# Peptides against a protein of PDB entry 2YKT, part 56

Target 1, 231 residues: chain A of PDB entry 2YKT
Amino acid sequence: SRSEEMHRLTENVYKTIMEQFNPSLRNFIAMGKNYEKALAGVTYAAKGYFDALVKMGELASESQGSKELGDVLFQMAEVHRQIQNQLEEMLKSFHNELLTQLEQKVELDSRYLSAALKKYQTEQRSKGDALDKCQAELKKLRKKSQGSKNPQKYSDKELQYIDAISNKQGELENYVSDGYKTALTEERRRFCFLVEKQCAVAKNSAAYHSKGKELLAQKLPLWQQACADPS

## One batch from the design tools (peptide; aimed at target 1 C192 F193 E196)

Design b2_p24_3_s2 (made by RFdiffusion4, then SolubleMPNN; from b2_p24_3, 13 letters changed)
Fold by OpenDDE base, seed 3:
Structure b2_p24_3_s2 (fold): chain B 231 residues (1-231), chain A 24 residues (1-24)
Amino acid sequence: as target 1 above (231 residues)
Amino acid sequence: DIEKKLKEIEEKLAEVEEERKRDE
């Protein structure tokens, strides 16, 4: 029936969220944590590299013919430090604004969705059973009327059951329809939340990249000229 | 907020379940 088909669609939305979306989101969070760890590793490795660069700058500063190149090497290391600070800010936001919040949401969501689905199923079944009962009673009444010497005796009651069936059928259809809309809204809300949190990450990432570009663009011409000048 | 909605759903679920039992 029409209502049964819509009921199946509604249940499938909840099941898709519970069995497909949420597990995938958990995996996404895990991959995010892995990515965060890798970026932290890059940060640590880069620190060692630029610390070694500072050492080279110190040696240049102690030389007789390359003193000015020492300052250049120090500036390169300093720019890296500033870029690194911006990366750390981005990672902090990545952790706090995306991973932590997604993890908190998904932790409670399985229980929530299970309850929501169960509530919908229980109410849908209740309305369906009530409808079936009225239909069964009408059938019994009609059988009784056919066997009676006075069928008009049951005419008012028959009309009451017909009206009740019509009303209950309409209520069931409306409930299932609203249930489907609600389920779709729940699904959309979860995707929207993910998109919004990812937008925040993208914004912070853009800030990191822009800061790096700005600092390097400012200093790179100076550094490129350093070896061309005799000293 | 999932926590608030969960409580509301659980309360409504209990009501519906009790109603169903009475009609059986």
Scores: peptide ipSAE 0.025, ipTM 0.544, DockQ to the pose 0.021
OpenDDE base, seeds 1, 2, 4, 5: peptide ipSAE 0.010, 0.000, 0.023, 0.024; ipTM 0.398, 0.326, 0.514, 0.485

Design b2_p24_3_s3 (made by RFdiffusion4, then SolubleMPNN; from b2_p24_3, 13 letters changed)
Fold by OpenDDE base, seed 1:
Structure b2_p24_3_s3 (fold): chain B 231 residues (1-231), chain A 24 residues (1-24)
Amino acid sequence: as target 1 above (231 residues)
Amino acid sequence: DIKEKLEEIDKKLEEVKKIKEEDE
């Protein structure tokens, strides 16, 4: 029946969230944590590299013929520091606004969805059983009427069961339809939340890249000219 | 409106099912 098909679809949505989406989201969070750790590693390695560059700049500043190149090397290190500050802000957002919030949600979601599915199943079954009972009673009544010498005495009761079946069928169909919409809404809400959090991360990432591009574009011509301009 | 979008999706899914059933 239409209601049975819709019921199966509804259950499948909940099962898809619990058995596919949530495990995939947990994996996504784990991969995000790995990515964060790797970026932190890059940050540390970069600091060591540019600290060593500063040391080279100090040596240039102490020389008689390369003093101006010392300033260039210091500027290169300073620009890196500014870029690094933007990266750190991006990483904070990545951790706090994406990973932590997703982890908190996915931790509680399994229990919530299980309860929601059980509630739906219980009510769906209750309505289905009530409908089946009325249908069975009507069938029994019709059999009794066919065997009776006075079938007319059952006519009013037959009409009552027909009306009850019609009403219960309508209620069941509406309930299952609403249940399906609710399930799809729950699924969509989870994807939308992920998209929104990723948008926030993307904005912070864009700010990092923009700042880096601006700083490097401003200073690079000066650095390129430094070797051509003797002191 | 999310409700309207979901209803549209549901209609499309039903149409696809009907097509598949007709091809069987």
Scores: peptide ipSAE 0.020, ipTM 0.339, DockQ to the pose 0.031
OpenDDE base, seeds 2, 3, 4, 5: peptide ipSAE 0.011, 0.011, 0.000, 0.018; ipTM 0.335, 0.354, 0.266, 0.325

Design b2_p24_3_s4 (made by RFdiffusion4, then SolubleMPNN; from b2_p24_3, 11 letters changed)
Fold by OpenDDE base, seed 3:
Structure b2_p24_3_s4 (fold): chain B 231 residues (1-231), chain A 24 residues (1-24)
Amino acid sequence: as target 1 above (231 residues)
Amino acid sequence: DIEEKLQEIEEKLKEIEKIREEDE
């Protein structure tokens, strides 16, 4: 029946969220943590590299013929420090605004969805059983009427059951239809949440890249000409 | 939000189960 098909569709939406979306989201969070760790590793390695660059700058500053190049090397290291600070801010946002929030939600969501599906199934079954009962009673009444010498005696009761069946059928169909819409809304909400959080990450990432580009664009021409003429 | 909704659902489930037991 139409209601049965809609019921199956509704259950499939909940099952898809629980069995496909949520596990995939957990994996996404895990991959995010790995990515964060790798970026932290890059940060640490970069610090060592630019600390060594500072040391080269110190040596240049102590030289007789390359003193001005010491300042250039120091500036290069300083610009890197500023870029790194921006990266750290981005990473904090990535952790706090995306990973932590997703992790909290996905854990709670498993219990919620299970309960929501169970509620829907229970109420759907209850309405279905009530409908079946009324249909069975009508069938019994009709059999009794056919065997009776006065069938007219049961006519009013038959009409009552017919009306009840019609009403219960309509209620069941509406309930299942609403259930399906609700399930789809739940699914969409989860995807939208992910998209919105990822947009925030993208915005922070853009700020990091923009700051780096700006700082380097400002200083690079100066650095490029530093070796043109000895001082 | 989700936690509150979960609590509401659990309460409703208990009510529905009670009704079913009474009808049996």
Scores: peptide ipSAE 0.070, ipTM 0.695, DockQ to the pose 0.020
OpenDDE base, seeds 1, 2, 4, 5: peptide ipSAE 0.020, 0.020, 0.021, 0.040; ipTM 0.452, 0.456, 0.429, 0.641

Design b2_p24_4 (made by RFdiffusion4)
Pose (drawn by RFdiffusion4):
Structure b2_p24_4 (pose): chain A 225 residues (1-144, 151-231), chain P 24 residues (1-24)
Amino acid sequence: SRSEEMHRLTENVYKTIMEQFNPSLRNFIAMGKNYEKALAGVTYAAKGYFDALVKMGELASESQGSKELGDVLFQMAEVHRQIQNQLEEMLKSFHNELLTQLEQKVELDSRYLSAALKKYQTEQRSKGDALDKCQAELKKLRKKPQKYSDKELQYIDAISNKQGELENYVSDGYKTALTEERRRFCFLVEKQCAVAKNSAAYHSKGKELLAQKLPLWQQACADPS
Amino acid sequence: LEELEEKIEELEEEIEEIEEEIEE
């Protein structure tokens, strides 16, 4: 009887994956694509900014008394080119390693989940029907205490076997369904962890490039007196 | 199932550590 409770829980897990998880995953993929489209806009504009900044650096390079300021502005643009390309690296860890792989899995999962739930429902119903029928045949013999005919015993053995088979099938079906759910959350967490490692390398690169160059930049217009 | 739950907790801890390092 707890078996029937477990049977409904299992159907509910497959339904949750097909109607909640995969649609939310479709939405997440869409947000990710918008995010990348926006990140491309920033990388492009950062280019215009830094070229405008290099133009100022060229002007200071051609003047009397401000040449070293020209060098400072060149170095600022250079630091940004090095930071940006550590960012473009985190960006492709986003496209090829996250969005593409998610889209590839979710595409095949619709058919896979529809088929797995269906196969499970058919197998569980077929085992239940065979058990009910064996039990009905036994009830017929028994109707027309510590005594059992040869045939009654054979039915008792068969009912015991089929009941054990049905309960194991429902028990394993539930464990499998929870595992399918966990594998999908795990893959999502892994793809996010990979993008995160590249975000750490990007931010670490920025800290050190700036920690190296920033004090010299702050000194460029200090009072020499 | 238990092994996947433990692996997910370990990966979440690694992401939290990376977030803390970036916040510093």

Design b2_p24_4_s3 (made by RFdiffusion4, then SolubleMPNN; from b2_p24_4, 11 letters changed)
Fold by OpenDDE base, seed 2:
Structure b2_p24_4_s3 (fold): chain B 231 residues (1-231), chain A 24 residues (1-24)
Amino acid sequence: as target 1 above (231 residues)
Amino acid sequence: MEEIDKRIEELKKEIEEIKKQIAE
């Protein structure tokens, strides 16, 4: 029946969220944490590299003929430090605004969805059972009427059951339809939340990349010219 | 659903603005 099909669709939406979306989201969070760890590692390794570059700059500054190149090397290291600061800000946002919030939400969601599905199933079954009961009573009444010498005696009751069945059928269909819409809304809300959080990450990433591009674009021509202009 | 759709449209606009900024 139409209501049965819609019911199956509704249950499938909830099952998809619980069995596919939420586990995938947990994996996404795990991959995010791994990515964060790797970037932290990059930060640490980069510090060592550019500290070593500063040391080279110090040696240049101590030389008699390469003093100005010492300043260039210091500037290179400083620009990197500024870029790294932007990366750290991005990572902080990535952790606090994306990973933490998603982690909190996904843990709460399992219980919520289970309860929501159970509530829907219980009410759907209740309405279905009431409909079935009414249909069964009508069937019994019809059997009695067929065996009776006065079938007209049961005509009013038969009409009442027919009306009741029609009303209950309509109610069940409406309930299941609304349930399906609700389930789809729940699913869409979750994807929308993910998009929103990822958008925030994208903004922060853009800021990081823009700052890096700006700083390097400003200084790189100067650094490239340094060797061509002897002191 | 309408509220969600509105929010999605807002996000699309924000993304387009970011794309513009990156392209400049």
Scores: peptide ipSAE 0.020, ipTM 0.434, DockQ to the pose 0.573
OpenDDE base, seeds 1, 3, 4, 5: peptide ipSAE 0.000, 0.000, 0.000, 0.000; ipTM 0.288, 0.285, 0.315, 0.321

Design b2_p24_4_s4 (made by RFdiffusion4, then SolubleMPNN; from b2_p24_4, 9 letters changed)
Fold by OpenDDE base, seed 4:
Structure b2_p24_4_s4 (fold): chain B 231 residues (1-231), chain A 24 residues (1-24)
Amino acid sequence: as target 1 above (231 residues)
Amino acid sequence: MEELDKKIEELQKEIAEIEKQIAE
């Protein structure tokens, strides 16, 4: 029946979220954590490299003939520091505004969806059973009427059952239909949340890249000319 | 977080009510 088909579709949406979306989201979070860790590793390694560069700058500053190159090397390290600060801000946001929030939600979502599905199933079954009962009673009544010497005795009750069946059928169909819409909305909401959080990450990433581009574009020409100048 | 917990509790109450009605 139409209602049965719609019921199956509704259940499938919930199952898809629980069995496909949520596990995939957990994996996404895990991959995000790996990415964060890798970037942290880069940060650490870069710090060591540029600290060593500063040391070279110190040596230049102490020299008689290369003092100005010391300043250049210090500027290079400073620009790196500023770029790194932007990266750290991005990573902080990535962790706090995306990963942590997704992790918290996904842990609770399984329980929520289970309860939501159970509610839907319970109500759907209740309505279905009530309908079936009315149909069965009508059938029994009709059999009794056919065997009776006074069939008119049952006419009013028969009409009542017919009306009840019609109403219950309509209610069931509407409930299942609404249930399907609700399920689809639940699915969409989760994807939208992911998109919105990813947009925030993208904005932060853009800021990081822009700052780096700006700083390097400003300084690089100066650094390139440093060795052409007399000592 | 709090919102989800509340929703879960609400759903559980609703389920319990439905089950009660079925049993009656």
Scores: peptide ipSAE 0.078, ipTM 0.754, DockQ to the pose 0.015
OpenDDE base, seeds 1, 2, 3, 5: peptide ipSAE 0.038, 0.048, 0.040, 0.038; ipTM 0.700, 0.727, 0.730, 0.715

Design b2_p24_5 (made by RFdiffusion4)
Pose (drawn by RFdiffusion4):
Structure b2_p24_5 (pose): chain A 225 residues (1-144, 151-231), chain P 24 residues (1-24)
Amino acid sequence: SRSEEMHRLTENVYKTIMEQFNPSLRNFIAMGKNYEKALAGVTYAAKGYFDALVKMGELASESQGSKELGDVLFQMAEVHRQIQNQLEEMLKSFHNELLTQLEQKVELDSRYLSAALKKYQTEQRSKGDALDKCQAELKKLRKKPQKYSDKELQYIDAISNKQGELENYVSDGYKTALTEERRRFCFLVEKQCAVAKNSAAYHSKGKELLAQKLPLWQQACADPS
Amino acid sequence: ELEELEAKIEELEAELEEIEAEIE
């Protein structure tokens, strides 16, 4: 009887994956694409900014008394080119390693989940029907206490076997369904962890490039007196 | 397998919280 409760829980897990998880995953993929389109806009504009800044650096390079300011502005643009490309690295860890792999899995999952739930429902019903029939045949013999005919005993053995088979099938079906759910959340967490490692390398690169150059830049217009 | 996957997700989440803390 708890078996029937478990049977409904299992159907519910497959339904939750197909109707909640995968659609939310479709939405997540769409937000990721918008995010990358936006990140491309920033990388591009950062280019215009830094070229405008190099133009100022060229002007200071050609003047009397401000040449070293020209060097400071060149170095600022250079630091930004090095930071940016550590960012472009985190960006591709986003496209090829996260968005593409998610889209690939979710595409095949619709058919896979529809088929797995269906196969489970058919197998569980077939085992239930065979058990009910064996039990009906036995009830017929028994109707027309510590005594059992040869045939009654054979039915009792068969009912025991099929009931054990049905309960194991439902028990294993539930464990499998929870595992399918966990594998999908695990893959999402792993793809996010990978993008995160590249975000750490990007931010670490920025800290050190700036920690190196920033004091010299702050000194360039200090009072020499 | 389910228990192993749950432990692995907890470890990855702790790693992500560590990486966020280093960036902050």

Design b2_p24_5_s1 (made by RFdiffusion4, then SolubleMPNN; from b2_p24_5, 8 letters changed)
Fold by OpenDDE base, seed 4:
Structure b2_p24_5_s1 (fold): chain B 231 residues (1-231), chain A 24 residues (1-24)
Amino acid sequence: as target 1 above (231 residues)
Amino acid sequence: ELEELEERIEQLKAELEAIKAQIA
């Protein structure tokens, strides 16, 4: 029946979220943590490199013939420090706004979805059973009426059961239909949340890249000319 | 049987509300 088909579709949506989406999301979070760790490693390694660059700048500053190049080297290190700070800010956002929030949600979501599905299934069954009961009672009533010397005695009750069956059938169909819409909405909400969080990450990433580009574009011409200028 | 199902539905509703409150 249409109701049965829609019921199956509804259950499949919940199952897909629980068995496919949520496990995949957990994997996504794990991969995100790995990516974060790697970038943190880059940050640490960069610190050592630019600290060493600063040391070279100090040596230049102590020289009589290369003093101005010391300032250039310091500027180079400082610009990279600023770029690195932007990266760290991006990583903090990545952790706090994406990974942590997704992790919190996915942990609670399994229980929620299980309960939601069980509720839906139980209510669907209840409505179905109530319908079946009314149908069975109508059938019994009709059998009694056929065996009676006064069938008119049961006519009003028969009409009541027919109306009840019609109402319960409509209610079941509507419930299952609404259930399907609800399930689809639950699925969409989860994808939308992921997209929104990724958009936030993308904005932060864009800011990091823009800042780096701006700083380097501003200073690079100056640095390129430094060796051509006499002391 | 129907009464039992109705009771179970109410329990599940309460459980869902509790979970929702934790997520909020």
Scores: peptide ipSAE 0.033, ipTM 0.691, DockQ to the pose 0.021
OpenDDE base, seeds 1, 2, 3, 5: peptide ipSAE 0.011, 0.023, 0.016, 0.019; ipTM 0.392, 0.606, 0.432, 0.456

Design b2_p24_5_s2 (made by RFdiffusion4, then SolubleMPNN; from b2_p24_5, 9 letters changed)
Fold by OpenDDE base, seed 1:
Structure b2_p24_5_s2 (fold): chain B 231 residues (1-231), chain A 24 residues (1-24)
Amino acid sequence: as target 1 above (231 residues)
Amino acid sequence: ELEELEERIKELLKELEEINEQIA
């Protein structure tokens, strides 16, 4: 029946969230933490590299014929520092605005959805059982009526059961329909939350990339000419 | 059973709200 099909769909939505979405989200968080750690490692390694570059700049500044190149090397290191500052801001956002928030919610949401599904199932079953009972009673009544010498005495009761069945059928269909909409809303909410958090991270990432592009575009021509323009 | 589930849902919603307040 339509109601049964919609019921199966509703259960499938909840089950998909609990059995596929939530585990995948946990994995996503774990992968995010790994990514964060790797980026932190890159930042640390880069610091060492550019600190060494600064040392080379110091040596140039101490030379008689390469003093201006010392300034260039210092500028290169400084630009890197500014770029790294933007990266750190991005990482903070990545951790605080995405990973932490998702981690805090995923377990609780899983429990919530389990309870919500059970509630839906309980009520759906209750309504279904009530409908089945009425249908069974009507069937019994009709059997009695067919075997009776006075079938007319059961007519009013038959009408009552027919009305009850109709009402209960409608209620069940509406309940299952609403349940399906609710389940879909729960699923959509979770995906939307993920998208929104990713958007926030993306904005900060864009700032990092933009700053890097701007700084390098500004300074690179100067650096490229440094050797051609001796002091 | 249904009443118990409803109460559990209310509790979980409250916890979620508290988390949301902390995150916001």
Scores: peptide ipSAE 0.074, ipTM 0.710, DockQ to the pose 0.031
OpenDDE base, seeds 2, 3, 4, 5: peptide ipSAE 0.000, 0.005, 0.016, 0.028; ipTM 0.239, 0.325, 0.428, 0.535

Design b2_p24_5_s3 (made by RFdiffusion4, then SolubleMPNN; from b2_p24_5, 9 letters changed)
Fold by OpenDDE base, seed 5:
Structure b2_p24_5_s3 (fold): chain B 231 residues (1-231), chain A 24 residues (1-24)
Amino acid sequence: as target 1 above (231 residues)
Amino acid sequence: ELEEIEERIKELQAELEAIKAAIA
C-alpha cells in the first residue's frame, strides 16, 4: 500500500542518517583533524626554514659586496611571516567553526535520531493496529449478517465501521506522509549545516590565498631585480 | 569571490533556520 511504502521510505531515511551519514561525518571530522595537524607541522617546519633564510640575510648584510641582498632576504622572510599569520587564522577558523561544531553535533545525534525514529514507529504502529482492529471487526460483523435471518439489523453498524476504517486510513496516511517530510527535513538540515560551515572555512581559506598572492605579487619583481642591480 | 561566498553563507543560514523552525 501507499502508506506502507511511505513508512518504509521514512524508516530508510533515518537509517541512512544513522548508519551512513553520521559515520561518514565522523570520518570527515577525523580527516579534518589529521589535516589540521599536518598543516601545523608545515607551519613549524616553515618557521625553521625561514629562520635559516634570515640567517643568510644577516650574512649578506655583513658582507661588503652583497649588503642590499640582505634586505631582500629579510623581506622574503617577512612576507612569509605575514602569510603564515593568515594561515594560522584560517586554521583557527577551521578548528572552531567547522570541526568543533560538527563534532558536538554528531556526538549527540545518535540518541536524538534513535528517539525520533522510535517515536514515529510507535505512533505509526498504534494507528495501524487501530485500523486493523476495525477491519477485523467489520469482517466479523459481515459474517454474522450473512448467517442472520435479519441482515438489515446490522446495516447501521456496518456503515459505522466503514466510516471508521476510512477515517483511520486517512489519518494513518497523513501521519506517515508528515513523518516522511520530517525525516527528509532532518536529513537536509544536516547537509545544510555541513555546507554552511564549509563555506565559512572556504571564505577564510580564500582570504589566506588572496593575501599570499597579493604580497608575493607585490614583492617578487623587486626581488628578481636585486641581483641585476648591485648597489 | 569573497562576496559571493558571503552571500551563499547567508542564504544557507537562512535555509537552516527555516528548517529548524519547521521541525521545532
Scores: peptide ipSAE 0.020, ipTM 0.434, DockQ to the pose 0.042
OpenDDE base, seeds 1, 2, 3, 4: peptide ipSAE 0.016, 0.015, 0.008, 0.014; ipTM 0.430, 0.399, 0.379, 0.403

Design b2_p24_5_s4 (made by RFdiffusion4, then SolubleMPNN; from b2_p24_5, 8 letters changed)
Fold by OpenDDE base, seed 3:
Structure b2_p24_5_s4 (fold): chain B 231 residues (1-231), chain A 24 residues (1-24)
Amino acid sequence: as target 1 above (231 residues)
Amino acid sequence: ELEEIEERIKELLAELEKIKAEIA
């Protein structure tokens, strides 16, 4: 029946969230943590590289013929430091605004969804059982009427059961329909939240890239001409 | 270019809020 099909669809939405979405989200969070750790590692390694570059700049500054190139090397290291600071800010946002918040939600969500599904199932079953009972009673009444010498005695009661069945069927259909809409809304809300948080990450990432591009674009022409310019 | 991207993100977030309100 239409109501049975819709019931199946409703249960499938909840199952999809619990068995597919939430585990995938946990994996996404884990991959995000790995990504964060790798970027932190890059930061540390880069510091060592540019510290070594500073040492080369010091040597240039001590030379007789390459003193001005020392300043260039120092500027290169300083620009990197500023870019790195921006990256660290982005990483903090990535951790606090995305990973932590997703982790907090996903840990509690399984319990919530399980309870919501159970509630829906219980009420759906209750309404279904009530409908079945009315149908069974009508069938019994009809059998009794067929065996009776006065079938008209049961006509009013038969009509009452027919009306009750119709009303209960409509109620069940409406309940299941609303349940399906609710389930879809729950799913959509979770995706919307993910999209929102990813947008925030994208914004912060854009700021990082913008700052880096700006700093390098400003200085790179100067650095490129350093060896061409006579002392 | 990056500034334009940031502006676009703001627009998308606003649209998302409308969607949230619609499904609430």
Scores: peptide ipSAE 0.014, ipTM 0.437, DockQ to the pose 0.046
OpenDDE base, seeds 1, 2, 4, 5: peptide ipSAE 0.014, 0.007, 0.007, 0.006; ipTM 0.440, 0.425, 0.416, 0.332; seed 2 fails the geometry check

Design b2_p24_6 (made by RFdiffusion4)
Pose (drawn by RFdiffusion4):
Structure b2_p24_6 (pose): chain A 225 residues (1-144, 151-231), chain P 24 residues (1-24)
Amino acid sequence: SRSEEMHRLTENVYKTIMEQFNPSLRNFIAMGKNYEKALAGVTYAAKGYFDALVKMGELASESQGSKELGDVLFQMAEVHRQIQNQLEEMLKSFHNELLTQLEQKVELDSRYLSAALKKYQTEQRSKGDALDKCQAELKKLRKKPQKYSDKELQYIDAISNKQGELENYVSDGYKTALTEERRRFCFLVEKQCAVAKNSAAYHSKGKELLAQKLPLWQQACADPS
Amino acid sequence: SEELDEKLTELEEELEEIEEEIET
């Protein structure tokens, strides 16, 4: 009987994956694409900014008394080129390694989940029907206490076998369904962890490039007196 | 199932460590 409770829980897990998880994953993929489109806009504008900044640096390079300021502005643009490209690296860890792989899995999953739930429902119903029929045949013999005919015993053995088979099937079906859910959340967490490692390399690169150059930049217009 | 739970906990700890490093 708890078996029937477990049977409904299992159907519910497959339904949750097909109707909640995969749609939310489709939405997450869409947000990710918007995010990348936006990140491309920033990388592009950062280019215009830094070229405008190099133009200022060229002007200071051609003057009397401000040449070193020209060098400072060149170095600022250069630091940004090095930071940006550590960012473009985190960006491709986003496209090829996260968005593409998610889209590839979710595409095949619709058919896979529809088929797995269906196969499970058919197998569970077929085992239930065979058990009910064996039990009905036995009830017929028994109707027309510590005594059992040869045939009654054979039915008792068959009912015991089929009941054990049905309960194991429902028990394993539930474990499998929870595992399908966990594998999908695990893959999502793994893809996010990979993008995160590249975000750490990006931010670490920025800290050290600036920790190296920033004090010299702050000194460039200090009072020499 | 237990192996997937261990792997998920490990990945979540790695993400928390990376977050703390970036915040520092």

Design b2_p24_6_s1 (made by RFdiffusion4, then SolubleMPNN; from b2_p24_6, 11 letters changed)
Fold by OpenDDE base, seed 1:
Parts: C-alpha cells; structure tokens; sequence
Structure b2_p24_6_s1 (fold): chain B 231 residues (1-231), chain A 24 residues (1-24)
C-alpha cells in the first residue's frame, strides 16, 4: 500500500542517517584530525626552516658587505611567522568549531535517532494494528450478515466499521506522511549543520590565505630588489 | 548539545507513554 511504502521510506531515511551518515561523519572527523596533525607537523617543520633562515640573517648582519640583507632575511622570517599565526588561528577554529562539535554531536545523535525511529515505529504500528483490527472485525461482521436471515441487523454496525476504517486509514496515511517529512528534515538538518561548520572553516581558511598573499605581495618586491641595492 | 540531550529525554518520555498506552 501507499502507506506501507511511505513507511519503508521513512524508516530508510533514519537507517541511512544512523548506518551511513553518522559512520561517515565519524570517519570525516577522523580524517580531519589526521589533517590537523599533518598541518601541525608542517608548522613545526616550517619553524625549524625559518629559524635556520634567521641564523643566516644574523650572519649577514655581522658581515660588512651584506648587512642590509640580514634585515631582508629577518623580514622573510617575520612574514612567515605572521602567516603561521593565521594558520594556527584557523587550526584552532577547525578543531574547536568543526571537529569537536561534530564529534560531540554524532555521539549524541545515535541515541536521539534511535529513540526517534522507535517512537515513530511504535506509533505507526499502533495505528496500523488498530486499522487491521477494524478491517478484520468488518470482515467478520460481513460473514455473519451473509449467513443471517436478518442482514439488516448488522447494517448499522457495518457502517460504523467502514467509517472507522476510513478514519484510521486517513490518520495512518497522515501520520506516515508527516513522519517522512520529519525524517527528511532531520537528514537535511545534519547536512546543513555540516555545511555551516565547513563554511566557518572556509572563512577562516580564506582569511589565512588572504593574509599570506597580502604580506608576501607587499614584501616580495622589496626583497627582490635587495641584491640590486648597494650596501 | 544540551538541546539535543533534552530532546533525547523528551523522545524517550514520549515513547514510554506510547508504549504504556499500547500495553493498556
């Protein structure tokens, strides 16, 4: 029946969230943590590289003929430090606003969805059973009426069951329909949450890239001319 | 998170009521 099909669709939405979305989200979080760790590793390695660059700048500053190039090398290291600070801010946001929140949410969501699905199933079954009961009683009544010498005796009761069946059928269909809409809304809400959190990360990432681009664009011409200028 | 926890408890309570009604 249409109601049965819609019921299956509703259950499938909840099952898809619990069995596909949430596990995939956990994996996404895990991959995010790996990515964060790798970026932290890059940060650490970069610090070593630019610290070594500073050392070269110190040597230049101690020279007679290359003293001004020492300042250039220091500026290069300082620009890197500023870019790195922006990256660290992005990473903090990435961790605190995306990964941590998603991790907490996905853990709680399993219990929520299980309860929601069970509630829906219980109510759907209750309504379905009530409908089936009325249908069965009508069938029994009709059998009695067919075997009776006075079928008119059962006419009023037959009408009552017909009305009850109609009402219960409508109620079941509406309930299942609403359940399906609710389930789809739950699914959409989860995707929207992910998108929104990822947008926040994207904004922070954009700020990082913009700052880096601006700083380098500003200083690079100066650095490129440093060797052409007399000391 | 607090909202989600609250909603979980609400759903559990509602489910319990429904189950009780069915059992009666």
Amino acid sequence: as target 1 above (231 residues)
Amino acid sequence: MEELDKRIEELKAELAKIEEEIAS
Scores: peptide ipSAE 0.019, ipTM 0.451, DockQ to the pose 0.015
OpenDDE base, seeds 2, 3, 4, 5: peptide ipSAE 0.000, 0.029, 0.010, 0.009; ipTM 0.259, 0.546, 0.429, 0.438; seed 3 fails the geometry check

Design b2_p24_6_s2 (made by RFdiffusion4, then SolubleMPNN; from b2_p24_6, 10 letters changed; failed a check: too like the target's own chain)
Amino acid sequence: MEELDKRIQELLEELKKIEEEIAA

